# Ledger of designs, part 271: peptides against a protein of PDB entry 3QIS

Target 1, 334 residues: chain A of PDB entry 3QIS
Amino acid sequence: PSLELSRREFVFENVKFRQLQKEKFQISNNGQVPCHFSFIPKLNDSQYCKPWLRAEPFEGYLEPNETVDISLDVYVSKDSVTILNSGEDKIEDILVLHLDRGKDYFLTISGNYLPSCFGTSLEALCRMKRPIREVPVTKLIDLEEDSFLEKEKSLLQMVPLDEGASERPLQVPKEIWLLVDHLFKYACHQEDLFQTPGMQEELQQIIDCLDTSIPETIPGSNHSVAEALLIFLEALPEPVICYELYQRCLDSAYDPRICRQVISQLPRCHRNVFRYLMAFLRELLKFSEYNSVNANMIATLFTSLLLRPPPNLMARQTPSDRQRAIQFLLGFLL

## One batch from the design tools (peptide; made by RFdiffusion4, then SolubleMPNN)

Design b2_p25_4_s2 (from b2_p25_4, 13 letters changed)
Fold by OpenDDE base, seed 3:
Parts: structure tokens; C-alpha cells; sequence
Structure b2_p25_4_s2 (fold): chain B 334 residues (1-334), chain A 25 residues (1-25)
């Protein structure tokens, strides 16, 4: 069996978080026998492609002289955004198109990723006084590494961070401030806030706006800005409540004094973001007659974002754990 | 409350200054 491929090299320029890109190519059975094709993992890989890439179809049959279109879809989700922001991963892959009893055909995927404030750590964002697209990628890596080391030091050392001549980090990421300040100013009376989905186009505009500028006003509807906040919180590599405190939050869920003590142990940026979000959400709850927002809905929604189980425990979250997590957050909303 | 309000005022002022810096470049 043999295949003819219309293209073998694919370039995905300016790949962005949540922006789908598609490249198509044709495969033709130029042989005299039916063939089965499949994308197969490379020798050391578990998957035929990286998490941000998909082939559609990824397998199929071709009769002699049959042609099929294959779509290569590049989509950076929350699962790939962090590793692409850090430059740990890149828009580069090799696909192996296997022909049963035939040859392997190699496809080269390349391109560039444009960093996003979405999927960047709170610690790194607190050090970014400019939009992330203005920050050199090399400096992003350094900021993430330094942020990790400072987080570890802040957790281990009750010692004041040395007032070294490093520019004082922001108390909260500008992106969180922009989102929350917008919602606070303009969305407190928004009917069905956090209950109505945003527009995908507006979400992309909001992401691009936050990645490239410090706007006076965030573009899009209040629903899109609200959803952008949820997406931002979901995309955080480390949730607002750090994974290490997850169990302590559950254990303290019915003691508001212990809950406050647990929050006080968060890294400064995480603690500030948590307090800022809770202050905002408490303010929204005052307008419940207008926005239809209630404490149980908000607690349920935000608990999944702010108080995520550690990856190793994610599969083991019980209904009781979820209820405790919600109760923990309710103690800050009521 | 006081720390939160002080954070919010500081953050607002800081970003207002940063917006002006970005408009002047």
C-alpha cells in the first residue's frame, strides 16, 4: 500500500489560548489495494500528538484512488496553556501517519505561540507590570521560576521577604483587577450574572485585550467579562487556594476562624486575590434582587475554580469533600 | 476592610499611572 500526501509541513502562526486554528491536507491511496491509515504514537509517546493538536480523522480506510481530507486542529486549552506560556512546550510536533503493512509518513508541525496572562501563575502576573505580550519570553520563564522559588520560600520562611531592590510586585495581578473592577462597576445589577454564557468572540477579545493592553474598560458584555474571570481562574496553573492547603480548607470548612487562618497562610498574591474576589462576591450578593446571584450558586461555582483538588486527588473527590469545599467558601460570602 | 480598601485604592492608582505611561509610549 502507498499514500500520496498533498502536504507534509504545517505552520501554525500566532497560536493563542482558546483560538482554534485549522490546516487541511489530503491523503490519497495511489496504490492498488485498500489501505488503513492511522496516526500513531512515536516510540516514547503515549499519544499520537501533543495535547494542543488533533487530527480529524485520525484513522480511516481508503479504497484505491480514494482521497480523504484530514484536518489538523490546533487548540490551546487550559491543559496546555501553562506549558506553552512558560516555553516548556512549543508549537512543534511530528505526526506519524502509519499505513497498515505500508510506510510511515512523517508530518512536521511548527509555529509560534503567543503567551497569555491566562494560564500564567498569580506570582508571575504580580511581577508583570506590563501586558504579557510586552514581556520577553525569556523574562517570562525567569518570572515563573522566581515566582515558584519565592512561593516556596514564603511558605517555608516566616521571615519577611528581604526588601531587595526588586520592584515591589503587584498586590494582585492587573488582569484580575481589571476583570473584577469592571464587574464591580458595571455588572452588579446585571441580570443572570455568572448564569448566562459569554460570547466566544467577546471572550477572545477580552483575552487579547488583557494580553496586549491595560484598558480603561474591558470590551464585551458583562456576561463575557464574568465568564472571562471564570476562565482565568480555571486556567491558573495553581488555583487561588494553593493545592497544599486544599485538605486544610476541607478540614476547617465548619470553623470560620480556622478557615481565616488557612487563608492567612496562602502566598501573598494568592491571599490578596482570594480576599479581593471574596470582597467582590460579597458585594454582588447585596444586589441579588437585580443580578439573581445567591451565595449557594456563587459558592458552588467559585469553589470548583478556587479550591481545586490536587491533581493526584482529583479522581478521588467525594461528594462530602465537595460539600466541605463549598462550605469553606460560604464562610467568606455570608 | 481597611487593608482591602487600601489595596484597592493603591491598585487603582497604580494602574491609572501605568495606563498613562502606556499612552505616552
Amino acid sequence: as target 1 above (334 residues)
Amino acid sequence: MKEEEEIDEWVKKYFEEKRKELEEE
Scores: peptide ipSAE 0.028, ipTM 0.655, DockQ to the pose 0.076
Fold by OpenDDE base, seed 1:
Structure b2_p25_4_s2 (fold): chain B 334 residues (1-334), chain A 25 residues (1-25)
Amino acid sequence: as target 1 above (334 residues)
Amino acid sequence: MKEEEEIDEWVKKYFEEKRKELEEE
């Protein structure tokens, strides 16, 4: 069997979080026999491509002289955004198109990624006084490494070393402040807030706006700004309530005094973000007659974002654990 | 409550000042 490929080199310029890019090529059976093709893993890989890449179709059958279009889709989800922001991964891959009883065909994928405040740690964002796109990539790496070390020291209740003349970190990320301040000013009376989806185009504009500027106003509908806040919280590499405190939150869920003590043990930036969000959500609940928002809905929605089970426990979360997690947040909303 | 309000007011003021600085540049 034999294939002809219309293209073998693909470049994806300016790849962004949640922005789909597509490149297409054709494969043709220029042989005299039917052939089956598939994308296959390289010798040491479990998958035929990186998590942010997909081929469609990834396998198929071609009769003699048949041609098929293949789409190469690049999409950075919450599952890939953090490793791309840090430069640990890059928009580079090699695809192996295998022909059954034939040869391998190699495709080269290249490009560049544009960093996002989405998928960046709260600790790193508290050190960023400028938009992330203005921060040199080398400095982003340093900020993530330093932020990890400070988080660990804070959790261990180690006395902060007298940090020298380094600029004091922000109390909360500017991105969280911008989203919450907008929702507080403009969305308190918005009917079906957090119940109506945003527009995908507006969500992309909001992400790009937060990555590139400190706007006076966030673009898009109140629904899109509300969903952008949810996406931001979901994309955090470490949730607002650190994984180390997850079980203690569940165990304390029915004791409001112990719940507050658990929150006091969060790293400073996480604790400040949690308190700031709870203050906002309590204010939003005063307008329930206008926005149709209630405490049970909000607690249910934000529990999945703020109080995520550790990766090793995700598959073991019981309905009882979920109810305790909801009850924990309800104690801050009521 | 008081600490949350103090954080919110501080953050608001800080970024209002930063917006003005960016508009003057």
Scores: peptide ipSAE 0.030, ipTM 0.659, DockQ to the pose 0.087
Fold by OpenDDE base, seed 4:
Structure b2_p25_4_s2 (fold): chain B 334 residues (1-334), chain A 25 residues (1-25)
Amino acid sequence: as target 1 above (334 residues)
Amino acid sequence: MKEEEEIDEWVKKYFEEKRKELEEE
């Protein structure tokens, strides 16, 4: 079997979080026999491509002189955004297009990723006083490393971080502040807030706005801004309630005093974000007559975002654990 | 710089107001 490929080199410029890019090429069976093609893993890889890449179709049959279009789709989800933001991964891959009983064809994928505040740690974002797109990638790495070290110190020492660090971190990420301030100002009376999905185009504009500060005001509907907040919280590498406190939150769910003590043990940034979000959500609940928002809905929605089970326990989460997690948040909303 | 200071001051003020509310309850 033999194939002809219309292209073998693909460049994905300016790849962004949640923005699909597509490059297409054709493969044609220039042989005299039917062939089966498939993208196959390289030696030592489990998958034929990186998580942010896919081929469509990834396999198929070609009759002699048949041609098929293959789409190479680049999409950075919450699962890839953190490693791309840190530069641990890059928009580079090699695809192996295999012919059954034939030869391999190599495709080169390259490009660049534009960092996002989505999928960046709360600690790093508290240190970022400017939009993430204005921050050199090298400095993003340093900010993540420094943030990790400070988080560990804060957890170990229970001591107020010495005010002597030359650049005081923000109390909450500016991106969370922007989203919540917008929602507080404009969305408290929005019917079906957090119940109506946003527009995908508006979500992309909101993400770009937070990443670039362009435009100066958050664009889009209140529904899109509300969904952007949910996406932001979902994309956090470490949830607002740190994984280390997850079980203690569940165990304390019916004791409001213990719940408050558990929250007090969060790293400063996480604690501030949690308190700020809870304060916003309590304010939003005062407008329930207008926005149709209730405490049970909000607790149910935000529990999965704020109080995520550790990755090792995620597969073991019981309905009882989920209910305790909801009760934990309800104690801050009521 | 100005917006950063304004955000940090606003957040500080917000948490100070909320602390006062919690001290009055």
Scores: peptide ipSAE 0.028, ipTM 0.631, DockQ to the pose 0.067
Fold by OpenDDE base, seed 2:
Structure b2_p25_4_s2 (fold): chain B 334 residues (1-334), chain A 25 residues (1-25)
Amino acid sequence: as target 1 above (334 residues)
Amino acid sequence: MKEEEEIDEWVKKYFEEKRKELEEE
């Protein structure tokens, strides 16, 4: 069996978070026998491609002189955004198109990724006074390493954060401030806030706006701005309530005093973001007659975003654990 | 620079106001 490929090299320029890119090519059976093709893992890989890439179709059958179109889809989700922001992973891959009883055909995937404030740590963002696209990639790596060390020192309670560091971090990320301040000013009376989805085009504009500028006004509807805040919180590599405190939040869920003590042990940026969000959500609840928002709905929605189980415990989360997590947040909303 | 300073000042002021509210309750 033999195949002819219309293209073997693919370049994905300016790949962004949540923006689908597609490249297409054709494969043709130029042999005299029917053939089955499939994308196969390389010798040391479990998957035929990286998590941000897919082929459609990934396998198929071709009669002699038959042609099929294959789509290569690049999509950076919350699962790949952090490792691409840090430069730990890159828009580079090699696909192996295997022909049964035939040859292997190699496809080269390349390109560039544009960093996003989405999927960046709260610690790193508090140190970024400029939009992330203005920050050199080398400095992003240094900021992530320094942010990890600051988080560890803060959790260990060993060193008072030297207030004397020449560049004081922001109290909260500017991106969270921009989103919440906009919602506070313009969305408190918005009917069905956090219940109506945003527009996909507006969400992309909001993400691009926050990655490239410090706007006076965020573009899009109040629903799109609200959903952008949810996407931001979901994409955080470390949730607003750090994984190390997850179990203590569940254990304290019915004691408001202990709940406040657990929050006081968060790293400064995480603690500030948590308090800022809870203050905003309490203010939003005062307008429940206009926005149809209630404490139970908000607690249920934000619990999954703010108080995530550690990755190793996700599969073991009980209904009781979910109820305790909701009760923990309710103690800050009421 | 100005916008970054304005955001950081606003956020500081917000937390100072909220701290006073929490001290008065």
Scores: peptide ipSAE 0.034, ipTM 0.636, DockQ to the pose 0.066

Design b2_p25_4_s3 (from b2_p25_4, 13 letters changed)
Fold by OpenDDE base, seed 3:
Structure b2_p25_4_s3 (fold): chain B 334 residues (1-334), chain A 25 residues (1-25)
Amino acid sequence: as target 1 above (334 residues)
Amino acid sequence: SEEEEEIDKWVEEKFEKFKKELEKE
């Protein structure tokens, strides 16, 4: 069996969070026998491609002289955004197109990723006074490493080492401040807030706006700004309530005093973001007659975002654990 | 509660300062 490929090198320029890019190529059976093709993992890989890449179709059958179009789809989800922001991963891959009883054909994927404030840690964002696209990639790496070390020190209740000449971090990320300030000012009377989806085009504009500027006003509808806040919280590499405190939140869910003590142990940026979000959501609940927002709906929605189970416990989350997590959050909304 | 009102005032005062810090750079 033999294949002819119309192209073997693919370049995806300016890849962004949640922005789909597609490149297409053709494969033709130039042999005399039918063949089955498939994309196969490399020797050390579990998957035929990186999580941000997909081939469609990834397998198929070709008669002699048959041609099929294959789409290479690049999409950076919440599952890939953090590792691309840090430069741990890159828009580079090699695909192996295997022909049954035939040859392997190698495809080279390359490109560049544009960093996003979405999928960046709260700690790193608190050190970014400028939009993330204005920050050199080398400085982003340093900010993430420093942020991890400060988080660990904060959790260990280590005496803050002397505030060396490092610029004072922001109390909350500017991005989350902008989102919440907009919603507080303009969305308190918005009917069906957090219940109506935003527009995908507006979501992309909001993301691009927050990545590239400090806007006076966030573009898009209140629904799109509200969904952008949810996407931001979901894309955080660590939830607003750190994984280390997850079990303590569940254990304290029916004692408001202990709940407040648990929150007080969060890293400063996480604690400030949590308090800010709770203050906003309590204010939003005062307008329930206008916005149709109730405490149970908000608690149910935000609990999955703010109080995520650690990855090792996700498969073990019981309905009781979920209810305790909701009750924990309700104690800050009521 | 009085503690919640203090937290809310603290949040507001901190964010007004934060906004002014962002406008200076």
Scores: peptide ipSAE 0.035, ipTM 0.682, DockQ to the pose 0.103
Fold by OpenDDE base, seed 2:
Structure b2_p25_4_s3 (fold): chain B 334 residues (1-334), chain A 25 residues (1-25)
Amino acid sequence: as target 1 above (334 residues)
Amino acid sequence: SEEEEEIDKWVEEKFEKFKKELEKE
């Protein structure tokens, strides 16, 4: 069996968070026998491609002189955004197109990723006074490493980090401030806020706006800005309530005093973001006659974003754990 | 609660300061 490939090198320029890119190529059976093709893992890989890449179709049969179009789809989700932002992973891969009883055909995937404030840590964002696209990638790596070390020190020492560092971090990320300030000003009376989905085009504009600028006004509908806030919180490498405090939040869910003590132990940026979000959400609840928002809906929605189980416990989350997590947030909304 | 109102005021004051800091850069 033999294949002819129309292309073997693929370049995905300016790959962005949540922006689908597609490249197509054609494979043709130039042999005299039917053939089966499949994308196969390289030696020591579990998957035929990286998590941000897929081939469609990834396998199939070709009769002699038959041709099929294959789509290579690049999509950076929340699951890949953090490692691409840090440069730990890159838009580079090698695909092995295997022909049964035939040859292997190698495809080269390359490109560049544009960093996003989505999927960046709260600690790193609090150190960024400028949009992330203005920050050199090398400095992003340093900021993430320094952020991790400061977080660990804050958790271990219970000592306020000495305010003597020449550049004080922001109280909250500018991106969170921009999103919440916009919603506070313009969306408190918005019917079905957090219940109506945003427009995908507007979401992309909001993401690009936050990655590249400090706007006076966020573009898009209130629904799109609200969904952008949810996407931001979901994409955080560590949730607003740090994984280390997850179990303590569940254990304290029915004691408001202990709940407040647990929140007081968060790193400064996480604590400030949590308090800010709760303040905003309490204000939003005052307008329930206009926006159709209630405390149970908000607590249920934001619990999955703010109070995520550690990755190793995700598969073990019980309905009781989820109810305790909701109850924990309700104690800050009522 | 009184503590929540104090936190809300603190947040609001901090954000107004933060906004003024961003407008100066």
Scores: peptide ipSAE 0.034, ipTM 0.684, DockQ to the pose 0.109
Fold by OpenDDE base, seed 5:
Structure b2_p25_4_s3 (fold): chain B 334 residues (1-334), chain A 25 residues (1-25)
Amino acid sequence: as target 1 above (334 residues)
Amino acid sequence: SEEEEEIDKWVEEKFEKFKKELEKE
């Protein structure tokens, strides 16, 4: 069996978080026998491609002289955004198109990723006074490493943040501030806030706006701005409530005093973001007549974002653990 | 609670200062 490929080199320019890019090519059976094709893992790989890439179809049959279109889809989800922001991973891959009882055909995937404030740590973002796209990639790596080390020092109650450093970190990320300030100003009376989905085009505009500027106004509907906040919180490499405190939050869920003590042990930026979000959500609940938002809905929604189980415990989360997590958050909303 | 109102005021004051710091850079 043999195939002819219309293209073997693919370049995905300016890949962004949550923005689907597609490149298509054709494969033709120029042989005299039917053939089965499949994308196969390289030696030592478990998957035929990186998590941000897919082929559609990834396998199939071709009769002699048959042609099929294959789509290469690049999509950076929350699962790939952090490693791409840090430059740990890149928009580079090699696909192996295997022909059963035939040859392997290699496809080269390349491109560039544009960093996002989405999927960046709260600690790193608190050190970014400018939009992430204005920060040199080399400095992003340094900011992430330094942010991790300072978080660890803060959790260990070691050395106070050297208040003498010329670059004091922000109390909260500017991106969270912009989102919440917008929602506070314009969305308190928005019917079905956090219940109605945003527009995908508006979400992309909001992401691009936050990545590239410090806007006076966030573009899009209140629903899109609200969903952008949810996406931001979901994409955090570490949730607003650090994984180390997850179990203590569950154990304290019915004691409001212990809950507040647990939150006080968060790193400064995480603690500030948590308190800010809770203050905003309590204010939003005052407008429940207009926005149809209630404490149980908000607690249920935000608990999954703010109080995520550690990756090693995700598969073991019980309904009781989920209810305790909701109860923990309710103690800050009521 | 009084502690929540202090936190809310602290947040508001910190955010207004933060906004003014961001507008200067």
Scores: peptide ipSAE 0.035, ipTM 0.691, DockQ to the pose 0.106
Fold by OpenDDE base, seed 4:
Structure b2_p25_4_s3 (fold): chain B 334 residues (1-334), chain A 25 residues (1-25)
Amino acid sequence: as target 1 above (334 residues)
Amino acid sequence: SEEEEEIDKWVEEKFEKFKKELEKE
């Protein structure tokens, strides 16, 4: 069997978080026999492509002289955004298109990724006083390393000895501040806030706006800004309540005093973001007659974002654990 | 930069406002 490929080199320029890009090519069976094609893993890989890449179809049959269009889809989800932001991964891959009893055809994927404040750590963002797209990629790596060291010092209750050399980090990420301040100003009376989905186009505009600027006003509807906040919290590599405190939050869920003590043990940035969000959400709840938002809804929604089980425990989360997690958050909303 | 100081002050002012609200409850 043999194939003819219309293209073998693909360049995905300016890949962004949650922005789907597609490149298409055709494969043709120029042989005299039916063939089965599939994308196969390279030597030592478990998957035929990186997590941000997909071929569609990734396998199929072609009769003699049959053609099929294959889409190469690049999509950076929450699962790939962090490693691309750090430069640990890149928009580069090689796909192996295999023919059963035939040849391998290599496809080269290349491109560039544009960093996002989405999927960046709270610690790193607290060190970024400029939009992430204005920060040199080399400096992003340094900021993440410094942020990790700050988190560890905070967990160890080590007083930062040297205030002297690095710029003082922000108390909360500017992106969180912008989102919450917008919602506080404009969305407190918004009917069905956090219940109505945002528009995908507006979400992309909000993300691009936060990545590239410090706007006076966030673009889009209040629903889109609200959903952007949820997406931001979901995309955090470390949730607002650090994984290390997850079990203690569940164990303390019915003791408001212990709950506050657990939160006090969060790294400074995480603790500040948590308190800031809770203050906002309590304020939002005062407008429940207008926005149809209630404490149970908010607690249920935000618990999944703020108080995520550690990756090793995700599959083991019981309904009781979920209820405790909700109860923990309710103790800050009521 | 002056812009970074303005952002830092703005974030700090807002944070301290919310912190004071939290201390009253």
Scores: peptide ipSAE 0.041, ipTM 0.699, DockQ to the pose 0.066; fails the geometry check

